# Peptides against a protein of PDB entry 5VVV, part 116

Target 1, 276 residues: chain A of PDB entry 5VVV
Amino acid sequence: FLCGVVEGFYGRPWVMEQRKELFRRLQKWELNTYLYAPKDDYKHRMFWREMYSVEEAEQLMTLISAAREYEIEFIYAISPGLDITFSNPKEVSTLKRKLDQVSQFGCRSFALLFDDIDHNMCAADKEVFSSFAHAQVSITNEIYQYLGEPETFLFCPTEYCGTFCYPNVSQSPYLRTVGEKLLPGIEVLWTGPKVVSKEIPVESIEEVSKIIKRAPVIWDNIHANDYDQKRLFLGPYKGRSTELIPRLKGVLTNPNCEFEANYVAIHTLATWYKSN
Target 2, 276 residues: chain A of PDB entry 5VVV as posed
Amino acid sequence: FLCGVVEGFYGRPWVMEQRKELFRRLQKWELNTYLYAPKDDYKHRMFWREMYSVEEAEQLMTLISAAREYEIEFIYAISPGLDITFSNPKEVSTLKRKLDQVSQFGCRSFALLFDNIDHNMCAADKEVFSSFAHAQVSITNEIYQYLGEPETFLFCPTEYCGTFCYPNVSQSPYLRTVGEKLLPGIEVLWTGPKVVSKEIPVESIEEVSKIIKRAPVIWDNIHANDYDQKRLFLGPYKGRSTELIPRLKGVLTNPNCEFEANYVAIHTLATWYKSN

## One batch from the design tools (peptide; made by RFdiffusion4, then SolubleMPNN)

Design b2_p19_1_s3 (from b2_p19_1, 11 letters changed)
Fold by OpenDDE base, seed 2:
Structure b2_p19_1_s3 (fold): chain B 276 residues (1-276), chain A 19 residues (1-19)
Amino acid sequence: as target 1 above (276 residues)
Amino acid sequence: MEKYLKAKEKYKKIALEDL
């Protein structure tokens, strides 16, 4: 069971010292996972093709080593979906080389994120792939296999919550394709009924699990404030039955951008997780 | 940049509507 934090917000990424402090807190609270997915990290999303500099590499190596010191699984995410051409072997090879670089930093767990992108394929991709889901699954499977089938590999769908599913979760052709064609060793991220889900009902997890043919990892935006930095979500982790725990592969909270605001959010997630 | 900004603003709008 993956339980911890996704740094998955828009806005200023956490500094390395905050991330190390996070790992210390996660270990102390018996949480086990950190997903590196800061949307405003240029080499994560906007400039995903760009290799890390020597200085950035040293920082990431140090960060990954710190995660290991605290027994925290460091999952490196990349979000190529803004401008990747899925059918272009040069794009696929560029993605491979980027993940190879991160593998050299000692990273062993990875994620491909297709959140917050346009669902329209370019003309070249339409010639090769039957749908956007087929394109995403194809590259995800290829990357997963290329990396030697790492123990933890996550996929974030474009339809990552109930309100993004067309026509709905159980009938989504996109999620059906993901469920049928995504390799079984790849985990699927899910955010619940909404982008910001007040409640995540058990039935909603059973519904999505059926179509994706696996238990999801929750990307939980309950404490996310990147959409309105004038708001701070200081309340407890709530609106998630502990009956979800046996139905999930994990829960990763995407908390407030302000690192210092997240004590209650993360501590109460840990309490929730240990209450099963 | 433009695609990123458009996606960010779309996300923000939806997230605010979810509250």
Scores: peptide ipSAE 0.749, ipTM 0.971, DockQ to the pose 0.944
Fold by OpenDDE base, seed 1:
Parts: sequence; C-alpha cells; structure tokens
Structure b2_p19_1_s3 (fold): chain B 276 residues (1-276), chain A 19 residues (1-19)
Amino acid sequence: as target 1 above (276 residues)
Amino acid sequence: MEKYLKAKEKYKKIALEDL
C-alpha cells in the first residue's frame, strides 16, 4: 500500500530542505511514499524534454539519497502530454533518455502523467493510434518495459476523476482501453468522483476498479489549495471510509502549496491509514 | 507556455466548482 504525499500542485515547488523535512515526517508517521510531480518545475512538465543540468542533477541525487535514508519510496513523475507526439520515435527516445538520467540519480520508481491536457491527438498520432487512450497506453507500456518493469510505476489518466469520464466512469471508452491494454504491473492514479472530492464513496472505487481492472492509487486533492491560494485547508483527512484501504493500492495526498500548513493534513492521513 | 497556462486555468475553474 503506497501512503504519503504527492507534490502535485501548481505554484512554487517546495525547496530541497522542505522535501527532506517531509521525508523525516513521513518516516516518523510510518508513511512510505513521496511522488515528485511539481507542475511548475519546468523539466517535469513544460520543458519535459530538457535534461537536468549538473547542478540540478546533484540536487536530485541528494534528494533521492535522502528519501532512501528515511526509507521513503521516491517516485519521479514526468508529464509529457502537453506537446508530445506519441507516434514520433524521436519523442519516445527523448523521454527514454530523460528517464535514464533520473535512473542514474538512483531513482527506481516512476510515473507518467497525462493529467490536465486536451484529448486531441495531432494528425500524425491519429494515423497510428485508434484513440488517445491507445497512444498513451502504447508509450506507457513501452517506457515501463524499457525501464526493466520497475516495482512501482504509476500512470495518471486524462480522465482521472468521475466528472472527466465520458459518458461516465463505467462506460468510458478511454478508461476501458486503459484497463484492457495498460500492463498489469502499472498502477493507475485517481482523484475520486471529482477533481476535489469531498467524499470518496466505496461504490465509486468499486466502479472505477472494475473498468481499469485494478485497484487505483488515490491522488487526493482534499487539502489542495493551488486553485485558490487565499484558502488554506487545515482540517483533518476525512470523507474516506477505512473500508477503502483494502480496495486501494494507495493514497497520496496533494496538500496545500504552503509546506508549513500541511502538518494536520499528513498526520491525519497517517492516523487514518493506521486505523485499519 | 500557452497550453500550460490554459490547462492550469481550466483546472483551477473546475476545482473551484467542486467546492
């Protein structure tokens, strides 16, 4: 069971010292996972093709080493979906080289994220792939196999919540393609019925699990404030029955942008996880 | 840049509507 934090917000990424402090807190609270997915990190999303500099490499190596010291699984995410051409072998090779560099930093766990992108493929991709889901699954499976089938590999679908599914969760051709064609060792991220789910009913997890043919990992936006930084979500982790735990592969909370605001959010997630 | 900003603003709008 993956339990911890995703740094998955829009806005100023956490500094390396905040991330190291997070790992210390995660270990202390018997949480086990950190997903590196800061949307405003240029080399994560907007400039995903760009290799890390020597200085950035030293910082990431130090961060990955710190995660290992605290027994925290460091998952490196990349979000190529804004402008990747899936059918172009040069784009696939560029993605491989980027993940090879991160593998050299000592990273062993990875994620491909296709959140917050348009459903439209370019003309070249439409000639090769029958749907957007087929294009995403093809590259995800190829990258997963290229990396030697790492123990933890995550996929974030473009339809990552109930409200994004067309016509609905159980009938989505996109999620059906993901469930049928995504390799079984790849985990699927999900935010619940909504982008910001006040509640995640057990029945909603059973519905999505059936179509994706696996238990999801929750990307939990309950404490996310990147959509309105005038709000701070200081309340406890709630609206999730402990009956979800045996039906999930994990829970990763995407908390407030303000690192110092997240004590209650993360501590109460840990209490929730230990209560089952 | 433009695609990123457009996606960010779409996300923010939807997340606010979920509240």
Scores: peptide ipSAE 0.750, ipTM 0.970, DockQ to the pose 0.945; fails the geometry check
Fold by OpenDDE base, seed 5:
Structure b2_p19_1_s3 (fold): chain B 276 residues (1-276), chain A 19 residues (1-19)
Amino acid sequence: as target 1 above (276 residues)
Amino acid sequence: MEKYLKAKEKYKKIALEDL
């Protein structure tokens, strides 16, 4: 069971000292996972093709080493979906080289994220792939196999919540393709019925699990404030039955942008996780 | 940049509507 934090918000990424403090807290609270997915990290999303500099490499190596020191699984995410051409072998090779570089930093766990992108393929991809889901699954499977089938590999679908599914979760051709064609060793991220799910019913997890043919990892936006930084979500982790735990592969909270605000959010997630 | 900003604003709008 993956339990911890995704740094997955829009806005200023956490500094390395904050991330190291996070790992210490995660270990202390018997949480085990950190997903590196800061949307405003340029080389994660906007400039995903760009290799890390020597200085950035040293920082990431130090961060990954710190995660290991605290027995926290460091998952490196990349979000190529804004402008990747899936059918272009050069784009695939560029993605491979980027993940090779991160592998050299000592990273062993990875994620491909297709969140917050247009649900449209370019003309070249439409000639090769029968759907957007087929294009995403193809590259995801290829990358997963290229990396030697790492123990932890995550996929974030474009339809990452109930409200994004067309026509709905159980009938989504996109999620059906993901479920049928995504390799079984790849985990699927999900935010629940909504982007910000106040509640995640058990039945909603059973529904999505059936179509994706696996238990999801929750990307939990319950404490996310990147959509309105004038709000701080200081309340406990709630609206998730502990009956979800055996039906999930994990829960990663995407908390407030303000690192210092997240004590209650993360601590109460840990209490929830241990209560089953 | 433009695609990123457009997606970010769309996300923010939806997330606010989810509250």
Scores: peptide ipSAE 0.746, ipTM 0.970, DockQ to the pose 0.942
Fold by OpenDDE base, seed 3:
Structure b2_p19_1_s3 (fold): chain B 276 residues (1-276), chain A 19 residues (1-19)
Amino acid sequence: as target 1 above (276 residues)
Amino acid sequence: MEKYLKAKEKYKKIALEDL
């Protein structure tokens, strides 16, 4: 069971010292996972093709080593979906080389994210792939296999919540393709019925699990404030029955952008996880 | 940049509507 934090917000990424402090807190609270997915990290999303510099490499190696020191699984995410051409072998090879670099930093767990992108394929991709889901699954499976089938590999669908599914979760052709064609060792990220789910009912997890043919990992935006930094979510982790735990592969909270605001969010997630 | 900003603003709008 993956339980911890995703740094998955829009806005200023946490500094390396905050991330190390996070790992110390995660260990202390018996949480086990950190997903590196800061949307404003240039080489994560906007410039995903760009290799890390020597200085950035040293920082990431140090961060990955710190995660290991605290027995925290460091998952490196990349979000190529804004401008990747799925059918272009050069794009696929560029993605491979980027993940090879991160693997050389000592990273062993990876995520490929297709959140917050348009559903439109370019003309070249339409000639090769039957749908957007087919294109995403194809590259995800290829990357997963290329990396030697790492123990933890996450996929974030473009339809990552109930409200993004057309016509609904159980009938989504996109999620059906994901469920049928995504390799079984790849985990699927999900935010619940909504982007910011006040509640995640058990029945909603049973519904999505059926179509994706696996238990999801919750990307939990309950404490996310990147959409309105005038708000701070200081309340407890709530609206999730502990009955979800046996029905999930994990829960990763995407908390407030302000690192210092997240004590209650992360601590109460840990309490929730231990209460089952 | 433009695609990123457009996606960010779309996300922010939806997330605010979820609250």
Scores: peptide ipSAE 0.739, ipTM 0.969, DockQ to the pose 0.943

Design b2_p19_1_s4 (from b2_p19_1, 9 letters changed)
Fold by OpenDDE base, seed 5:
Structure b2_p19_1_s4 (fold): chain B 276 residues (1-276), chain A 19 residues (1-19)
Amino acid sequence: as target 1 above (276 residues)
Amino acid sequence: MKKYEEAKKRYFEVAREDL
């Protein structure tokens, strides 16, 4: 069971010292996972093709080593979906080389994210792939296999919540393709019925699990505030029955952008996780 | 950049409506 934090917000990423402090807190609270997905890291999303510099490499190696020191699984995410051409072998090779570089930093767990992108494929991809889901699954499977089928590999669908599913969760052709064609060793990220799910009912997890043919990992936006920087979500982790735990592969909270605001959010997630 | 900002805007709109 993956339980911890995703740094998955828009806005200023956490500094390396904050991330190291996070790992210390995660270990202390018996949480086990950190997903590196800061949307405003240029080399994560906007400039995903760009290799890390020597200085950036040293920082990431130090961060990955710190995660290992605290027994926290460091998952490196990349979000190529804004401008990747799925059918272009040069794009696939560029993605491979980027993940090879991160593998050299000592990273062993990875995520490929297709959140917050346009649903339209380019003309070249439309000639090769039957749907956007087929294109995403193809590259995800290829990358997963290329990396030697790492123990933890995550996929974030473009339809990552109930409200994004067309026509709905149980009938989504996109999620059906993901469920049928995504390799079984790849985990699927999900935010619940909504982008910001006040509640995640058990029935909603059973519904999505059926179509994706696996238990999801919750990307939990309950404490996310990137969409409203005038608010801080200081309340406890709530609206998730502990009956979800046996029905999930994990829970990763995407908390407030302000690192210092997240004590209650993360501590109460840990209490929730240990209460089952 | 434009695609990023447009996607970010859409996410923010939806997330604010979820409150």
Scores: peptide ipSAE 0.709, ipTM 0.965, DockQ to the pose 0.928
Fold by OpenDDE base, seed 2:
Structure b2_p19_1_s4 (fold): chain B 276 residues (1-276), chain A 19 residues (1-19)
Amino acid sequence: as target 1 above (276 residues)
Amino acid sequence: MKKYEEAKKRYFEVAREDL
């Protein structure tokens, strides 16, 4: 069971010292996972093709080493979906080289994220792939196999919550394709019925699990405030029955942008997790 | 950049509507 934090918000990423402090807290609270997915990290999303500089490499190596020191699984995410051409083998090779670089930093766990992108494929991809889901699954499977089928590999669908499913969760041809074609060793991220789910009912997890043919990892935006930085979500982790735990592969909270605001959010997630 | 900002905007709009 993956339990911890995804740094998955828009806005200024956390500094390395904040991330190290996070790892210390995660260990102390018996949480086990950090997903590196800061949307405003240029080489994560907008410039995903760009290799890390020597200085950035040193920072990431240090960060990954710190995660290991605190027995936190460091999952490196990349979000190529804004402008990748899935049918272009050069793009696939570029993605491979980027993940090879991160593997050299000592990273062993990875994520491909297709959240917050346009559903439209380019003309070249339309000639090769039957759907956007087929394109995403193809590259994800290829990357997963290329990396030697790492123990932890995550996929974030474009339809990552109920609101984004067309026509709905259970009938989504996109999620059906993901469920049918995504290799079984790849975990699927899910955000619940909504982008910001006040509640995640058990039935909603059963519904999505059926179509994706696996228990999801929750990317939980309950404490996310990137969409309204005038608000801080200081309340406890709530609206998730502990009955979800045996039905999930994990929960990763995407908390407030303000690192200092997240004590209650993360601590109460840990309490929730240990209550099962 | 444009695609990023458009996607970010869409996410923000939906997330605010969820509250």
Scores: peptide ipSAE 0.708, ipTM 0.965, DockQ to the pose 0.936
Fold by OpenDDE base, seed 1:
Structure b2_p19_1_s4 (fold): chain B 276 residues (1-276), chain A 19 residues (1-19)
Amino acid sequence: as target 1 above (276 residues)
Amino acid sequence: MKKYEEAKKRYFEVAREDL
């Protein structure tokens, strides 16, 4: 069971010292996972093709080593979906080289994210792939196999919540393709019925699990505040029955942008996880 | 990048509606 934090917000990323302090807290609270997915890290999303500099490499190596010191699984995410051409072997090779660099930093766990992108493929991809889901699954499976089938590999669908599914969760052709064609060792991220789910009913997890043919990992936006900088979410982790735990592969909370605001959010997630 | 800003805007609109 993956339990911890995803740094998955828009806005100023956390500094390396904050991330190291997070790992200390995660270990102390018996949590085990950190997903690196800061949307304003240019080499994560907007400029995903660009290799890390020597200075950035030293920082990432130090961060990954610190995660290992605290027995925290460091998952590196990349979000190529804004402008990747899935059918272009040069684009696939560029993605492979970027993940090879991160593997050299000592990273062993990875995520490929297709959240917050246009559903339209380019003309070249439409000639090769029958749907957007087929294109995403093809590259995800190829990357997973290329990396030697790592123990933890995550996929974030473009339909990552109930409200994004067409016509709905149980009938989505996109999620059906993901469930049928995504290799079984790849985990699927999900935010619940909504982008910001006040509640995640057990029945909603059973519905999505059936179509994706696996238990999801929750990307939990309950404490996310990137969409409203005038608000801080200081309340406890709530609206999730402990009956979800045996039906999930994990829970990763995407908390407030302000690192110092997240004590209650993360501590109460840990209490929830240990209450089962 | 235009696509990045458009996607960010869409996410923010939906997330605010979920409150």
Scores: peptide ipSAE 0.713, ipTM 0.966, DockQ to the pose 0.928
Fold by OpenDDE base, seed 3:
Parts: sequence; structure tokens; C-alpha cells
Structure b2_p19_1_s4 (fold): chain B 276 residues (1-276), chain A 19 residues (1-19)
Amino acid sequence: as target 1 above (276 residues)
Amino acid sequence: MKKYEEAKKRYFEVAREDL
């Protein structure tokens, strides 16, 4: 069971010292996972093709080593979906080289994210792939196999919540393709019925699990505040029954942008997880 | 990039509506 934090918000990424402090807190609270997915990290999303500099490499190596010291699984995410051409072997090779570099930093767990992108394929991809889901699954499976089938590999679908599913969760051709064709060792990220789910009913997890043919990992936006700079979410982790725990592969909270505001969010997630 | 800003805007609109 993956339980911890995703740094997955829009806004100023946390500094390396904040991330190390996070790992110390995660260990103290018996949480086990950090997903590196900061939207405003240029080499994560906008410039995903760009290799890390020597200085950035040293920082990431130090961060990954610190996660290991605190027994926290460091998952490196990349979000190529804004401008990747799935059918172009040069794009696939560029993605491979980027993940090879991160593997050299000592990273062993990875995520490929297709959240917050347009559903449109280019003409070249339409000639090769039957749908957008087929293109995403193809590259995800290829990367997963290329990396030697790492123990933890995550996929974030473009339809990552109930409200993004067309026509709905149980009938989505996109999620059906993901469920049928995504390799079984790859985990699927999900935010619940909504982008910001006030509640995640057990029935909603049973519904999505059936179509994706696996238990999801919750990317939980309950404490996310990137969309409203006037709010801090200082309340407890709530609206999730502990009956979800045996039906999930994990829960990763995407908390407030303000690192110092997240004590209650993360601590109450830990209490929730231990109460099962 | 334009696509990034458009996607961010759409996410923010939906997330605010979820509240």
C-alpha cells in the first residue's frame, strides 16, 4: 500500500530542504511514499525532453538518497503529454534517455502522467493508434518494459476522475482501453468522483476498479489549494472510509502549496491509514 | 507554453467548481 504525499500542484515547487523535512515527517508518521510531480518544474512537464544539468543532477541524487535514508519510496514522475508525438520513435527514445538519467540518480520508481492535456492526437498518431488511450498505453507499456518492469510504476490517465469520464466511468472507452491493454504491473492514479473530491465513496472505487481491472492509487486533492490562493486547507483528511484501504493500491495526498500548512493534512492521513 | 496555461486554467476552473 503506497501512502504519502504527491508534490503535484501548480505553483512554486518545494525546495530541497522542505522535501527532506517531508521525508523525515513521512517516516515519523509511518508513511512510505513521495511522488515527485511538481507542475511548475520545467523539466517535469513543459520541457520534459530536457536532460538535467550537472547541478540539477546533484540535487536530485541528494534528494533520492535522502528519501532512501528515511525509507521513503521516491517516485519520479514525468508529464510528456502536452506536446509528445506518440508515434515518433525519436520522442520515445528521448523519454527513455530522460528516465535513464533519473535511474542513474538512484531512482527505481517512476510515473508517467497524462493529466491536464488535450484529448486530441496529431495526424501522425491517428495513423498509428486507434485512440488516444491506445497511444498512451503503448508508450507507457514500452517505457515500463524498457526500465526492466520496476516494482512501482504509475500511470495517470487523462480521464483521472469521474467527471472527466465520457460518457461515465463504467462506460468510458478510454478507461476500458487502459484497463484492457495497460500491463498489470502498472498502477493507475485516480482523484475520485471529482478533481477535488469532498468524498470518495466505496462504490465509486469499485466502479473504477472494475473498468481499469485493478485497484487504483488515489491522487487526493482534498487539501490542494493551487486553484484558490485565498484558501488554506487546514482540516483533517476526511470523507474517505477506512473500508477504502483494502480496495486501493495507495493514497497520495496532493496538499497545500505552502509546505508549512500541511502538518494536519499529512498527519491525519497517517492516522486514517493506521486505523484500518 | 500556451497549452500549459490553457490546461492550468481549465484545471483551476473545474477545481473551483468542485467546492
Scores: peptide ipSAE 0.691, ipTM 0.963, DockQ to the pose 0.953

Design b2_p19_2_s1 (from b2_p19_2, 10 letters changed)
Fold by OpenDDE base, seed 2:
Structure b2_p19_2_s1 (fold): chain B 276 residues (1-276), chain A 19 residues (1-19)
Amino acid sequence: as target 1 above (276 residues)
Amino acid sequence: SLEEKYQESKERYKEAALK
């Protein structure tokens, strides 16, 4: 069971010292996972093709080493979906080389994220792939296999919550394709009924699990505030039954952008997790 | 532009997060 934090917000990423402090807290609270997915890391999303510099590499190596020191699984995410051409073998090879670089930093766990992108394929991709889901699954499977089928590999669908599913979760052709064609060793990220889910009902997890053919990892935006800079979410982790735990592969909270605001959010997630 | 795509993506997320 993956339980911890995703740094997955829009806005200023946490500094390395904050991330190290996070790992210390995660260990102390018996949480085990950190997903590196800061939207404003240019080399994560906008400039996903760009290799890390020597200086950035040193920082990431240090960060990954710190995660290991605290027995926290460091998952490196990349979000190529803004401008990738899925049918272009050069794009696939570029993605491979980027993840090879991160593997050299000592990273062993990875994620491919297709959240918050245009669902329209380019003309070249439409000639090769039957749908956007087929294109995403194809590259995800290829990357997963290329990396030697790492123990933890996550996929974030474009339809990552109920409100993004067309026509709905259980009937989504996109999620059906993901469920049927995504290799079984790849975990699927899910955010619940909404982008910010006040509640995640058990039935909603059963519904999505059926179509994706696996228990999801929750990317939980309950404490996310990147959508409204005037809000801070200081309340406890709530609106998730502990009955979800046996039905999930994990829960990763995407908390407030302000690192210092997240004590209650993360601590109460840990309490929730340990209450099973 | 790529920046425009990023901003559009972010705004789409923000609008959805408020619903």
Scores: peptide ipSAE 0.729, ipTM 0.969, DockQ to the pose 0.966
Fold by OpenDDE base, seed 5:
Structure b2_p19_2_s1 (fold): chain B 276 residues (1-276), chain A 19 residues (1-19)
Amino acid sequence: as target 1 above (276 residues)
Amino acid sequence: SLEEKYQESKERYKEAALK
């Protein structure tokens, strides 16, 4: 069971000292996972093709080493979906080289994120792939196999919540393709019925699990404030029955942008996780 | 532009997060 934090918000990423403090807290609270997915890290999303500099490499190596020191699984995410051409072998090879570099930093766990992108494929991809889901699954499977089938590999679908599913979760052709064609060793990220799910009913997890043919990892936006930075979510982790735990592969909270605001959010997630 | 695509992505998320 993956339990911890995703740094997955829009806005100023946490500094390395904050991330190291996070790992210490995660270990202390018997949480085990950190997903590196800061939207405003240029080499994660906008400039996903760009290799890390020597200085950035040293920082990431130090961060990954710190995660290991605290027995936290460091998952490196990349979000190529803004401008990738899935059918272009050069794009695939560029993505491979980027993940090879991160693998050299000592990273062993990875994620491909296709969140918050346009559903429309370019003309070249439409000639090769029968749907957007087929294009995403193709590259995801290829990358997963290229990396030697790492123990932890995550996929974030474009339809990552109930409200994004067309026509709905159980009938989504996109999620059906993901469930049927995504290799079984790849985990699927999900935010619940909504982007920010106040509640995640058990039945909603059973529904999505059926179509994706696996238990999801919850990307939990309950404490996310990047959509409205005038708000701080200082309350406890709630609206998730502990009956979800055996039905999930994990829960990763995407909390407030303000690192200092997240004590209660993360601590109460840990309490929730241990209560089952 | 790539910046426009990023902003459109962010606004798509923000609009959906408020629903």
Scores: peptide ipSAE 0.726, ipTM 0.969, DockQ to the pose 0.959
Fold by OpenDDE base, seed 3:
Structure b2_p19_2_s1 (fold): chain B 276 residues (1-276), chain A 19 residues (1-19)
Amino acid sequence: as target 1 above (276 residues)
Amino acid sequence: SLEEKYQESKERYKEAALK
């Protein structure tokens, strides 16, 4: 069971010292996972093709080493979906080389994210792939196999919540393709019925699990505030029955952008996880 | 531009997160 934090917000990323403090807190609270997915890291999303500099590499190596010291699984995410051409072998090879670099930093767990992108494929991709889901699954499976089938590999679908599914979760052709064709060792990220789910009912997890043919990992935006700068959510982790725990592969909270605001958010997630 | 695509992505998320 993956339980911890995703740094997955829009806005100023946490500094390396904050991330190390996070790992210490995660270990202390018997949480086990950190997903590196800061939207404003240029080499994570906008400039996903660009290799890390020597200085950036040293920082990431130090961060990954710190995660290991605290027994926290460091998952490196990349979000190529803004401008990747899925049918172009050069794009696939560029993605491979980027993940090879991160593997050299000592990273062993990875995520490929297709959140918040346009559903329209380019003309070249339409000639090769039957749908956007087919293109995403193809590259995700190829990357997963290329990396030697790592123990933890996450996929974030473009339809990552109930409100993004057309016509609904159980009838989504996109999620059906993901469920049928995504390799079984790849985990699927899900935010619940909404982007920011006030509640995640058990039946909603049973519905999505059926179509994706696996238990999801919750990317939990309950404490996210990057969508409204006037919000700071200091309340406990709630609206998730502990009956979800045996029906999930994990829960990763995407908390407030303000690092110091997240004590209650992360601590109450840990309490929730231990209560089952 | 790539920056425009990033901003559009961010606004799409924000609008959906408020629903």
Scores: peptide ipSAE 0.726, ipTM 0.968, DockQ to the pose 0.968
Fold by OpenDDE base, seed 4:
Structure b2_p19_2_s1 (fold): chain B 276 residues (1-276), chain A 19 residues (1-19)
Amino acid sequence: as target 1 above (276 residues)
Amino acid sequence: SLEEKYQESKERYKEAALK
């Protein structure tokens, strides 16, 4: 069971010292996972093709080493979906080289994220792939296999919540393709019925699990404030029955952008997790 | 531009997160 934090917000990424402090807190609270997915890291999303500099590499190596020191699984995410051409072998090879670099930093767990992108493929991809889901699954499977089938590999679908599913969760052709064609060792990220789910009913997890043919990892936006920085979510982790725990592969909270605001959010997630 | 695509992505998320 993956339980911890995703740094997955839009806005100023946490500094390395905050991330190290996070790992210490995660260990102390018996949480086990950190997903590196800061939207405003240029080399994570906008400039995903760009290799890390020597200085950036040293920082990431240090961060990954710190995660290991605190027995926190460091998952490196990349979000190529803004402008990748899935059918282009050069794009695939570029993604491979980027993940090879991160593997050299000592990273062993990875994620491919296709969140918040347009469903429209370019002309070249439309000639090769039957759908956007087919394109995403193809590259995800290829990368997963290329990396030697790492123990933890995550996929974030473009339809990552109930409200993004057309026509709905159980009938989504996109999620059906993901469920049928995504390799079984790849985990699927899900935010619940909504992007920001006030509640995640058990039935909603059963519904999505059926179509994706696996238990999801919850990317939990309950404490996310990047969509409205006038809000600060200081309340406890709630609206998730503990009956979800045996039905999930994990829960990763995407909390407030303000690192200092997240004590209650993360601590109460840990309490929730340990209550089952 | 790539920046425009990023901003559109961000606004798509924000609009959906408020619903």
Scores: peptide ipSAE 0.728, ipTM 0.969, DockQ to the pose 0.960

